# Designs tried in a protein design run: peptides against a protein of PDB entry 5K2M. Part 187

Target 1, 273 residues: chain A of PDB entry 5K2M
Amino acid sequence: MRIGITYTVLRREEMAIKERAGEFGEVVMLHEDDLLFPGNYDLDVVIIRNVSHFKALYTARLFESEGIPTVNSSRLIFEAGDKLFATLRLAGKVPVPEWKAALSEGGALRVPDSLGYPLVSKPVFGSWGRLLAKVNDRDSLEAVLEHRKWMKNPLYGIHYFQEFVEKPGRDIRSYVIGGEFVGAIYRYSNHWITNTARGGKAEPCSDPEVEELSVKAWEAFGEGALAIDIFESEKGLLVNEVNPNMEFKNAARVTGADMAGKLVEYAVEVAKT

## One batch from the design tools (peptide; made by RFdiffusion4, then SolubleMPNN)

Design b2_p27_4_s4 (from b2_p27_4, 14 letters changed)
Fold by OpenDDE base, seed 5:
Structure b2_p27_4_s4 (fold): chain B 273 residues (1-273), chain A 27 residues (1-27)
Amino acid sequence: as target 1 above (273 residues)
Amino acid sequence: ITEELFKEADELEPDWRKVALELLAKE
């Protein structure tokens, strides 16, 4: 077994994945600077750990073009890593926050007619709550739309909105790998954007409803390793988003779950199919 | 090194991205 691991930065997650992969065979670490295609790589599977969503997507597709399976697949990275495309998959299987998409400023200005205020404006790509805006009124909506006109990336012209969900000062992040629930954590924050990366406290989440919902959310995509963000709302649990390039250092620490081991085991399974 | 900083790094100019990635590798 020859296991490739692509990476941008050697994080705790990549070190743990490397260590666990060494138990199954030869490990080939592939920094982004090492990647040239076509390359005729001799690998049975590649674990994709590129930081960039787009670099991860293209890296996965390039290995697949050489007949090498990837974890995650380019399909999964594409569908799960875009907030709108992920919503389209999730909405058919699990409860999600109410959402609207518009392809023009004129369309976006009509979003409050259906969702009301307050709204959350999201870019379809990106992480860590970047360019998330709580839109409380018409003036703030106009301001967000005006700023989007001056953004260089054309994807900022895709207007994605959610209802504002009142949360109990926390959200839930769960992990599902190969259809198996691995663990979940609460992320505490006094800000409406909850993220452990922004200094939030993490605690173990042991809730059978979270476990069931997380597996159902994974089944909307049907493959790979996903982190799943869940909101506790007055309407019950809502699946907000998924991440195909999951960080798990905090979750592994808090839960004691061997997420790196589970990821490698799944990659080995993929290599054998 | 948080998932958030890496996603932010993708949107940064190349020089700032490098700095962000270096900072993330130290945590």
Scores: peptide ipSAE 0.018, ipTM 0.549, DockQ to the pose 0.167; fails the geometry check
Fold by OpenDDE base, seed 4:
Structure b2_p27_4_s4 (fold): chain B 273 residues (1-273), chain A 27 residues (1-27)
Amino acid sequence: as target 1 above (273 residues)
Amino acid sequence: ITEELFKEADELEPDWRKVALELLAKE
């Protein structure tokens, strides 16, 4: 078996994936600079580890066009990596924060009529809480909308909002690979944005309700490897978002779960299908 | 901070991406 691994930067995750993949066959590391299409790739499967959502999406689709399956698939990356499209999948299967989408400033200005204040403005793309805004009032909403007009990417004109969820100083990140729950962590932060990339502490989460909800959230997409962000709220557990380009270094360290191994095993299964 | 800089770097223009990667390699 020949396993490709695409990457932008060789992180701890990519090193671990490479090491585990070596147990199953020949590993071909593919830096972004090595990727040209159409190409003559002799690979049975490709693990997509590009940092950019869009580069990951296009890389996956390009390999699929050559008849090579990818983990994750371009379909999954597309649907899960867009916060609005992910919400559309999740909302019918699991509890999610209340949300609204608007396609104009005039539409966005009516969002508080449904969600009230405070609300959270999110870009539909992006990572690590980038451009998340807690909108407390009308003046703040107008300011966010005005700033979005001057952003170059037209996707910033897609206005996605959630209710502001009061969290107990933490959130949950779980991992589901091929429909199997692999593990979960608490991410602690004094800020309303709890991402560990901003210096949050991680601790193991062992909760059967989290496990069940995580699997159900994964089933909304039905394939691949997903990190799932869950909020603890007064309404119970809410699935906030999913991530098809998971970082798992902290989770693997804290839980002891072989997330890289599970990802490779799933990729090998995909290659054999 | 390191992981955030990497994702941001990938969305940065090429010149800023190089700077971000160099900073990350030093940490």
Scores: peptide ipSAE 0.008, ipTM 0.500, DockQ to the pose 0.112
Fold by OpenDDE base, seed 2:
Structure b2_p27_4_s4 (fold): chain B 273 residues (1-273), chain A 27 residues (1-27)
Amino acid sequence: as target 1 above (273 residues)
Amino acid sequence: ITEELFKEADELEPDWRKVALELLAKE
């Protein structure tokens, strides 16, 4: 078994994946600078750990074009890594925050007519709550839309909005790999953006409802390894988003779950199919 | 250096990415 691991930066996650992969076979670390296509890669499977969503997507697709399966697949990265496309999958299976998408400024200005205020403006791509805006009123909406006009990437012209969900000072991050629930954490923050990268505390989450909902959310995609963001709302649990290129160092530390091992085990399974 | 900063840098335009990486390397 030859396991490739693509990466941009060697993080704790990539180090853990490398270490666990070494128990199952030969490990080939592939920095982004090492990747040229077409190439002659002698690999049974590739674990995709590129930081950029787009680099991860294209890397996965390039390996797949050479007959090498990837974890995650380019299909999963594409569908789960776009907030709007992920919402389209999730909305058919699990409760999600109310959402609207608009393809023009004129369309976006009508979003409050259906969702009201406050809203959350999200880019369809990006991580760590970057360019998330709480839109409390018309003036704030106009400001967000004006700024989007001057953003160079045309994807910023895709206007994705959610209802603002009041959270109890935390959210839930769960992990499902190959359809198996691996673990979950609470992420605490005094800010409406709950992100552990911003210095939030993490605690174990042991809730059967979270486990069941997380598996159902994964089933909306039907493959791979996903981190799932869940909100505790007055309406119950809501699946906010998924991440096909998850960070798990804090979750692994807090829960004691073998996230890296489960990911490698799944990759080995994929290599054998 | 937070993983967040590295990831943000990767998504920046080349000029800003370079600046961000240089700043990160100094921490």
Scores: peptide ipSAE 0.008, ipTM 0.472, DockQ to the pose 0.097; fails the geometry check
Fold by OpenDDE base, seed 1:
Structure b2_p27_4_s4 (fold): chain B 273 residues (1-273), chain A 27 residues (1-27)
Amino acid sequence: as target 1 above (273 residues)
Amino acid sequence: ITEELFKEADELEPDWRKVALELLAKE
């Protein structure tokens, strides 16, 4: 078994994945600078750990074009890594925050007619709460839309909005790999954006309802390794988003779950199919 | 290394991205 691991930066996650992969076979670390296609890669599977969503997507597709399966697959990265595409999958299977998409400024200005205020503006790509805006009124909406016109990436012209969900000063991040629930954490924040990357505290989450919902959310995609962001709302649990390029150092530390091992085990299973 | 710094690096021009990634790798 030859296991590739693509990466941008050697983080704690990539170190843990490398260590666990060594138990199953030969490990080939592939920094982004080492990747050239087409190539003659002698690998049974590649674990995709590129930081960039787009680099991860293209790396996965390039290996797949050479007959090498990837974890995650380019399909999963594409569908799960885009907030709108992920919402389209999730909305058919699990409760999600109310959402609206608009393809023009004129359309976006009508979003409050259905969602009301406050609402949340999100880019369809990106993570760690970047370019998330709580929009409290018409003036704020117009300001966000005006700023988006000057952004270079055409994907900023895809306007994705959610209802603002009142949360109990925390959210939940769960992990599902190959359809198996691996663990979950509470992420505490005094800000409406609850992300541990922004200095939030993490605590273990042991809730059977979270486990069940997390598995159902994963089943909306039906493959791979996903981190799942869940809100505790007055309406119950809501699946906000999923991440096909999950960070898990804090979750692994807090829960003691072997997330790196589970990821490698799944990659080995994928290699054998 | 905050997730935020890595993604900020991804949006930076190539020269600044390299610097940001190098700084992130040292943390």
Scores: peptide ipSAE 0.008, ipTM 0.475, DockQ to the pose 0.128; fails the geometry check

Design b2_p27_5_s3 (from b2_p27_5, 17 letters changed)
Fold by OpenDDE base, seed 5:
Structure b2_p27_5_s3 (fold): chain B 273 residues (1-273), chain A 27 residues (1-27)
Amino acid sequence: as target 1 above (273 residues)
Amino acid sequence: SKREELEEEEKKKEEEYEEELKKGEIY
């Protein structure tokens, strides 16, 4: 078994994955600078750990073009890594926050007619709550839209909005790998954006409802390794988003779950199918 | 130890990269 691991930065997650992969076979670390295609790679599977969503997506697709399966697959990265595409998958299987998409400024200005205020503006790509805006009124909406016009990436012209969900000072991040629930954490924050990368505290989450919902959310995609962000709302649990390039160092530390091992085991399984 | 130095360097690189990501330099 030859296991490739693509990466941008050797993080704690990549180190853990490398270590566990070594128990199953030969490990080939592939920094982004090492990747040229076509490349005639001698690998049975590649674990995709590129930080950039787009680089991860293209890397996965390029390996697949050479007949090498990837974890995650390019399909999964494409669908799960885009907030709007992920919402489209999730909405068919699990409760999600109310959402609206618009393809123009004129369309975006009508979003409050459906969602009301406050609402949340999100880019369809990005991590760590970048460019999330809580929009409380018309003036704020106009300001967000005006700023988007000056952003270079055309994807900022895709306007994705959610209802603002009142949370109890925390959210939930769960992990499902190959359809198996691995673990979950609470992420605490005094800010409406509850991300541990922004200084939030993590604690173990042991809730059967979270486990069930997490598996159902994974089933909306049907493959791979996903981190799942869940909100506790007055309406019950809502699946906010999923991440196909999951960070798990905090969750692994807090829960004691062998997330790296589970990921490698799944990759080995994929290699054999 | 050499291992500790490497771990510290990796940690520093991780932190720097996370900061770049937060700034929107990488997506």
Scores: peptide ipSAE 0.022, ipTM 0.578, DockQ to the pose 0.075
Fold by OpenDDE base, seed 4:
Structure b2_p27_5_s3 (fold): chain B 273 residues (1-273), chain A 27 residues (1-27)
Amino acid sequence: as target 1 above (273 residues)
Amino acid sequence: SKREELEEEEKKKEEEYEEELKKGEIY
C-alpha cells in the first residue's frame, strides 16, 4: 500500500495522518510544490490535505484523472466545500437554517421579504468565518452588496443568505468518516461567529441526537470524511455547514478520538475498492 | 535537540500560516 498525502503546511493533523498512515504502508508526502500533472504517480490512494479549497479540489481531480482515488474525492470537495451546494444536499435530509440564494443585487434586496432581519450573508466559499456578515437592516444589506461589487472574484456575486440563528454561546462540530460517527465537540464563543481559531474553547459533546443527525448529514453526500457544524436553536438542531477539509487537532485532543487513524483507515478502504 | 528545534520551527510556521489564513489571503 502506497499512501500519498498532499499538503500546504505540515500541521498537527498532517503529522498525525502521516504517522498513522505509516502503519498501513509506504507514505509519500507531497507538498504543493511537488505536484505536477499529468504525472506518473505510483500511489494507491491520496489523502488530500491542501489548505485551499480550490487547490484541494483541483488536486483531487488531477489524481482521479490518473486513476488514483482520493480522500476526499473531488466530487465531495466540490459539493461539500461550497456552502450553497452543501445546503442543497443537506436540505433534503436534515434540518438546516432557513436560506435564500440570489444571483443579482436586485434579487438579494428581496431576500429579507422572505427571511426577515437579521440575516447572515455568507460567501459560498471560504473558511474561518471570513466575510460573514450579520445584516440587521436594509442599510447594512445595501452596504454588503455594494462592497461585493468591487471584489475581484466573481463568486462573490453569488449571494447566499441564512436566517440568523440564536445560539447558546456555542455550536457543535462533529466528525463523520466513512459513515461512522467519530466524535463531536462544543465550541464556545462570545461572538456570534463560533470558531476555535478565534479563541473559542472546546469541550466534548456526547449527545445521541447529535450523533444521529451527523450521520444523516454525512449520508446527504454519501462518502468521505466530513466535519459537520451544527447549531443548537430554539427549533432544535440545525446543520449549518459541512467541511471536507477538516481541521481536527482540537477535537482529537478534547475527545481523545483517533480521527487521524479513522481517516487513514478509510483511505485504505477506498484504495481497496 | 535538533528534533526540538525542528518542531519549534514547524510550530512557528504553522502559527504564521494560521495567521495568514485568518487574514483571508488563502482560500
Scores: peptide ipSAE 0.023, ipTM 0.589, DockQ to the pose 0.078
Fold by OpenDDE base, seed 2:
Structure b2_p27_5_s3 (fold): chain B 273 residues (1-273), chain A 27 residues (1-27)
Amino acid sequence: as target 1 above (273 residues)
Amino acid sequence: SKREELEEEEKKKEEEYEEELKKGEIY
């Protein structure tokens, strides 16, 4: 078994994946600078750990073009890594926050007519709560839309909005790999954007409802390894988003779950199909 | 130790990278 691991930066997650992969076969670390296509890669499977969503997507697709399966697949990265496309998958299977998408400023200005205020404006791509805006009123909406006009990436012209969900000072991040629930954590923050990368505390989450919902959310996509962000709302649990390029160092530390091992085991299974 | 130095360098690179990500330079 020859396992490739693509990466941008060697993080704790990539180190853990490398270590666990070594138990199953030969490990080939592939930094972004090492990748050139078409290429003659002698690999049975590639674990995609490029930090950029787009680099991860293209890397996965390029390996697939060489007949090498990837974890995650380019299909999963594409569908799960876009907040709007992920919502389209999730909405048919699990409870999600109410949402609207608009393709113009004129359309976006009508979103409050349906969802009211406050709103959350999200880019369809991006991580770590970047460019999330709580839109409390018309003036704030106009300001967000005006700023988007001057942003160079055309994807910023895709306007995705959610209802603002009041959270109990925390959210839930769960992990499902190959359809198996691996673990979950509470992420605490005094800010409405709960992200542990911004200094939030994490605690283990042991809730059967979270486990069941997480598996159902994964089933909306039907493959791969996903981190799932869940809100505790007055309406019950809501699946906010999924991440096909998960960070798990804090979750692994807090829960004791072998997330790296589970990811590698799944990759080995994918290589054998 | 050389290993500890490498781990510290990797940690520093991770922190620098996280800062770049927060600045929105990586998509």
Scores: peptide ipSAE 0.024, ipTM 0.598, DockQ to the pose 0.075
Fold by OpenDDE base, seed 1:
Structure b2_p27_5_s3 (fold): chain B 273 residues (1-273), chain A 27 residues (1-27)
Amino acid sequence: as target 1 above (273 residues)
Amino acid sequence: SKREELEEEEKKKEEEYEEELKKGEIY
């Protein structure tokens, strides 16, 4: 078996994936600079680890065009990596924060009529809480919308809002690979944005309700490897978002779960189908 | 070791790249 791994930077995750993949066959590391299409790739499966969402998406689709399956698939990357598209999938299966989408400034200005204040403005793409804004009032909403007018990427013209969820100083990140729950962590922060990449601490989360909800959230997509962000709210557990290009170094460290191994095992299964 | 040096260098590159991503310069 020949396993490709596409990557932008050789992170701890990519090193772990490489090491585990070596147990199943020949590993071909493919840096972004090495990728040209159409190409003659002799691979049974490709694990997509490009840091950029869009590069990951296009890389996956390009390999699929060559008849090579990818983990994650371009379909999954597309649907899960867009917060709005992910919400559309999730909302049919699991509890999610209340949300609204608007396609114009005029529409966006009416969002508080439904959600009230405070609400959270999110771009449909991005990581580490980039461009997240807690919008407490009309003035803040107008400011966010004004700034969006000058953003170069047209996707910033897609206005996605959620209710502001009061969290107990933490959120949950779980991992589901091939439909199997692998592990979960609490991410602690004194800020309303609880991301470990912003200096939050991680602790193991052992909660059967989290496990069940995480699997159900994964089933909304039905394939691949996903990190799932869950809020503990007064309304119960809410699935906030999913990530098809998951970081797991902190979760693996804290839980001891073999996330890299599980990812490789799933990729091997995909290669055989 | 040479391996450790390479891993440290890649870690540094990772951190730098993550910071650029956080700033929204890469998407």
Scores: peptide ipSAE 0.020, ipTM 0.567, DockQ to the pose 0.075

Design b2_p27_5_s4 (from b2_p27_5, 15 letters changed)
Fold by OpenDDE base, seed 2:
Structure b2_p27_5_s4 (fold): chain B 273 residues (1-273), chain A 27 residues (1-27)
Amino acid sequence: as target 1 above (273 residues)
Amino acid sequence: SAREARRRREEEARRRYREELEKGEIY
């Protein structure tokens, strides 16, 4: 078994994946600077750990073009890594926050007619809660839309909105790999944006409802390794988003779950299919 | 050496990653 690992930065996650992969076969670490295609790579599977969503997506697709399966697949990265496309998958299977999408400023200005205020404006791409805006009124909506016009990436012209969900000072991050629930954490924050990357406290989450919902959310995609963000709302549990390029250092530390081992085990299974 | 070249690439990637995080350019 020859296991490739693509990476931008050797984080705690990539170090753990490398270490665990070494127990299952030969490990080939592939920094982004080492990736040229076509490359005739001699690998049975590639674990995709590029930091950029788009670099991860294209890297996965390029390996697949050489007949090498990837974890995650380019299909999963594409569908799960776009917040709107992920919502389209999730909405048919699990409870999600109410949402609207608009493709123009004129369309976006009508979103409050359906969702009311406050709204959450999200870019369809991006990590760590960047460019999330709580939109409390018309003036704030106009400001967000005006700023989007001056953003260089045309994907910022795709307007994705959710209802604002009141949370109990925390959210839930769960992990499902190959359809198996691996673990979950609470992420505490005094800010409406909960993210451990911004200094939030993490604690173990042991809730059977979270486990069941997390597996159902994974089943909306039907493959790979996903981190799942869940809100505790007045309406019950809501699946906010999924991440096909999961960070898990805090979750692994807090839960004691072998996230890296489970990811490698799944990659080995994928290599054998 | 190949090991030193790899270490340099990793150090540079860590620097770029921090800079891109600070600027919000990672997507």
Scores: peptide ipSAE 0.023, ipTM 0.638, DockQ to the pose 0.062
Fold by OpenDDE base, seed 5:
Structure b2_p27_5_s4 (fold): chain B 273 residues (1-273), chain A 27 residues (1-27)
Amino acid sequence: as target 1 above (273 residues)
Amino acid sequence: SAREARRRREEEARRRYREELEKGEIY
């Protein structure tokens, strides 16, 4: 078996994936600079680890066009990596925060009529809580919308909002690979944005309700490897978002779960299908 | 060597990645 691994940066995750993939066959590391299409790639499967959502999406689709399956698939990356598209999948299967989408400033200004204040403005793409805004009032909403007009990417014109969820100083990140729950962590922060990439503390989460909800959230997409972000709220557990290009170094360290091994095992099974 | 060229590309990619993270340019 020949396993490709595409990457932008050789992180701890990519090193672990490479090491575990070596137990199953020949490993071909493919930096973004090595990727030219169409190409004659002799690979049975490709694990997609490009940092950019869009680069990951296009890389996956390009390999698929050559008959090489990818983990994750371009379909999954597309649907799970966009916060709005992910919400559309999740909302039919699991509890999610109340949300609104608007396609104009005039539409966005009416969002508080449904969600009230405070609300959270999110771009549909992006990582590590970038461009998340807690919007407490009309003046703050107008300011966020004004700033969006000056952003170059047209996707910033897609206005996605959620209710503000009051959290107990933490959130949950779970991992589901090939439909199997692999593990979960609490991420602690004194800020309303809980993210370990911003220096949040991680602790193991052992909760049967989290496990069940995580599997159901994965089933909304039905394939691949997902990190799932869950909020503890007054309404119970809410699935906030999923990530098809997950970081797991902190979760693997804290839980002892073999995230890299499970990902490689899943990729090997995809290659055999 | 091919190994040195690869190491250099990886170091440059790490630099660009940090710069893109700081600027919020990773989409």
Scores: peptide ipSAE 0.019, ipTM 0.625, DockQ to the pose 0.060
Fold by OpenDDE base, seed 3:
Structure b2_p27_5_s4 (fold): chain B 273 residues (1-273), chain A 27 residues (1-27)
Amino acid sequence: as target 1 above (273 residues)
Amino acid sequence: SAREARRRREEEARRRYREELEKGEIY
C-alpha cells in the first residue's frame, strides 16, 4: 500500500495523518510545489490536504485522471465545499436554515421578502467565516451587494443567503468518515460567527441527536470524510454547512477520537475498491 | 543537501501559507 498525502502546510492534522498512514504502508508526502501533471505517480490512494478548496478540488481531479482514487474525491470536494451545492444536497435529507439564492442584484434585493431580517450573506466558497455578513436592514443589504460588484471573482455574483440563527453562544462541529460518526465538539464564541480558528474554546459534545443528524447529513453526499457544522436553534438542530477539507486538531484533542486514524482507514478502504 | 533543500521549501511554504491566510486568499 502506497499512500500519498497532498498538502499546502504541514499542520498538526497532516502530521497525524502521516503518522497513522505509516502504519498501513509507505507514505509519500506531496507538497503542492512537488505536483506536476500528467505524472507517473505510483500510489494506491491520495489523501487530499490542500488548504485551498480549489487547489484541493483540482488536485483530486488530477490524481483521478491518472486512475488514482482520492480522499476526498473531486466530486465530494466540489459538492460539499460549495455552500449552495452543499445546501441543495442537505435540504433533501436534514433540517437546514432557511435559505435563498439569487443570481442578480435585483433578485438579491427581494430575498428579505422571504427570509426577513436579520439575514446572513455568505459567499458560496471560502472558509473561516470570511465574507460572512449579518444583514440587519435594507441599507446593509445594498452595501453588501454594492461591494460584491467590485469583487473580481465571478462567484461573488452568486448571492447566497440564510436566515440568521440565534445560537446559544456556541455551535457544534461533528465528524463523519466513511459513514461512521467519529466525534463532535461544541465551539464556544461570543461572536455570532463561531469558529475555533478565531480562538474559540472547544468542549466534547456527546448528544445522540447530533450523532444521528450528522450521519444523515453525511448520507446526503454518501462518501468521504466530512466535518459538519450544526446549529442549536429554537426549531431544533439545523445543519448549517459541511467541510470536505476538515480541520480536526481541536476535536481530536478534546474528544480523544482518532480522526487521523479513521481518515487513513477510510483511505485504505477506498484504495481496495 | 537534499534534506536542507526540502527543509527550506517547507519553511518557505509555511511562510507563503501564513501570508495567504493573512490576505484571505486561501479559498
Scores: peptide ipSAE 0.019, ipTM 0.605, DockQ to the pose 0.062
Fold by OpenDDE base, seed 1:
Structure b2_p27_5_s4 (fold): chain B 273 residues (1-273), chain A 27 residues (1-27)
Amino acid sequence: as target 1 above (273 residues)
Amino acid sequence: SAREARRRREEEARRRYREELEKGEIY
């Protein structure tokens, strides 16, 4: 078996994936600079670890066009990596924060009529809490919308909002790979954005309700490897978002779960189908 | 060596990546 691994940066995750993949076959590391299409790639499966959502999406689709399956698939990357598209999948299966989408400034200005204040403005793409805004009032909403007009990417013209969820100084990140729950962590922060990439601490989360909800959230997509972000709210557990290009170094360290191994095992299964 | 050239490219990619992250240019 020949396992490709595409990557932008050799992180701890990519090193762990490489190491575990070596137990199953020949590993071909493919840096973004080495990717040209069409190409004559002799690979049974490709693990997609490009940092950019769009680069990951296009890389996956390009390999698929050559008959090489990817983990994650371009379909999964597309649907899970867009917060709005992910919400559309999740909302039919699991509890999610109340949300609104608007396709114009005029529509966006009416969002508080439904969600009230405070609300959260999110770009449909992006990681590490980039361009998240807690919008407390009309003035703040107008400011966010004004700034969006000057953003270069047309996707910033897609206005996605959620209710502001009061969290107990933490959120949950779980991992589901091939439908199997692998582990979960609490991410602690004194800021309303709890992402560990912004200095949050991680602790193990052992909660059967989190496990069940995480699997159900994965079932909304029905394939691949997902990190799932869950909020503890007054309404109970809410699935906030999913990530088809998961970071797991903190989760693996804290839980002891073999995230990299589980990802490789799943990729090997995909290669055999 | 080809390995050293690869290592340099990876180090440069890591630098560019950090710079792009800081600039918000990674989509």
Scores: peptide ipSAE 0.023, ipTM 0.682, DockQ to the pose 0.059

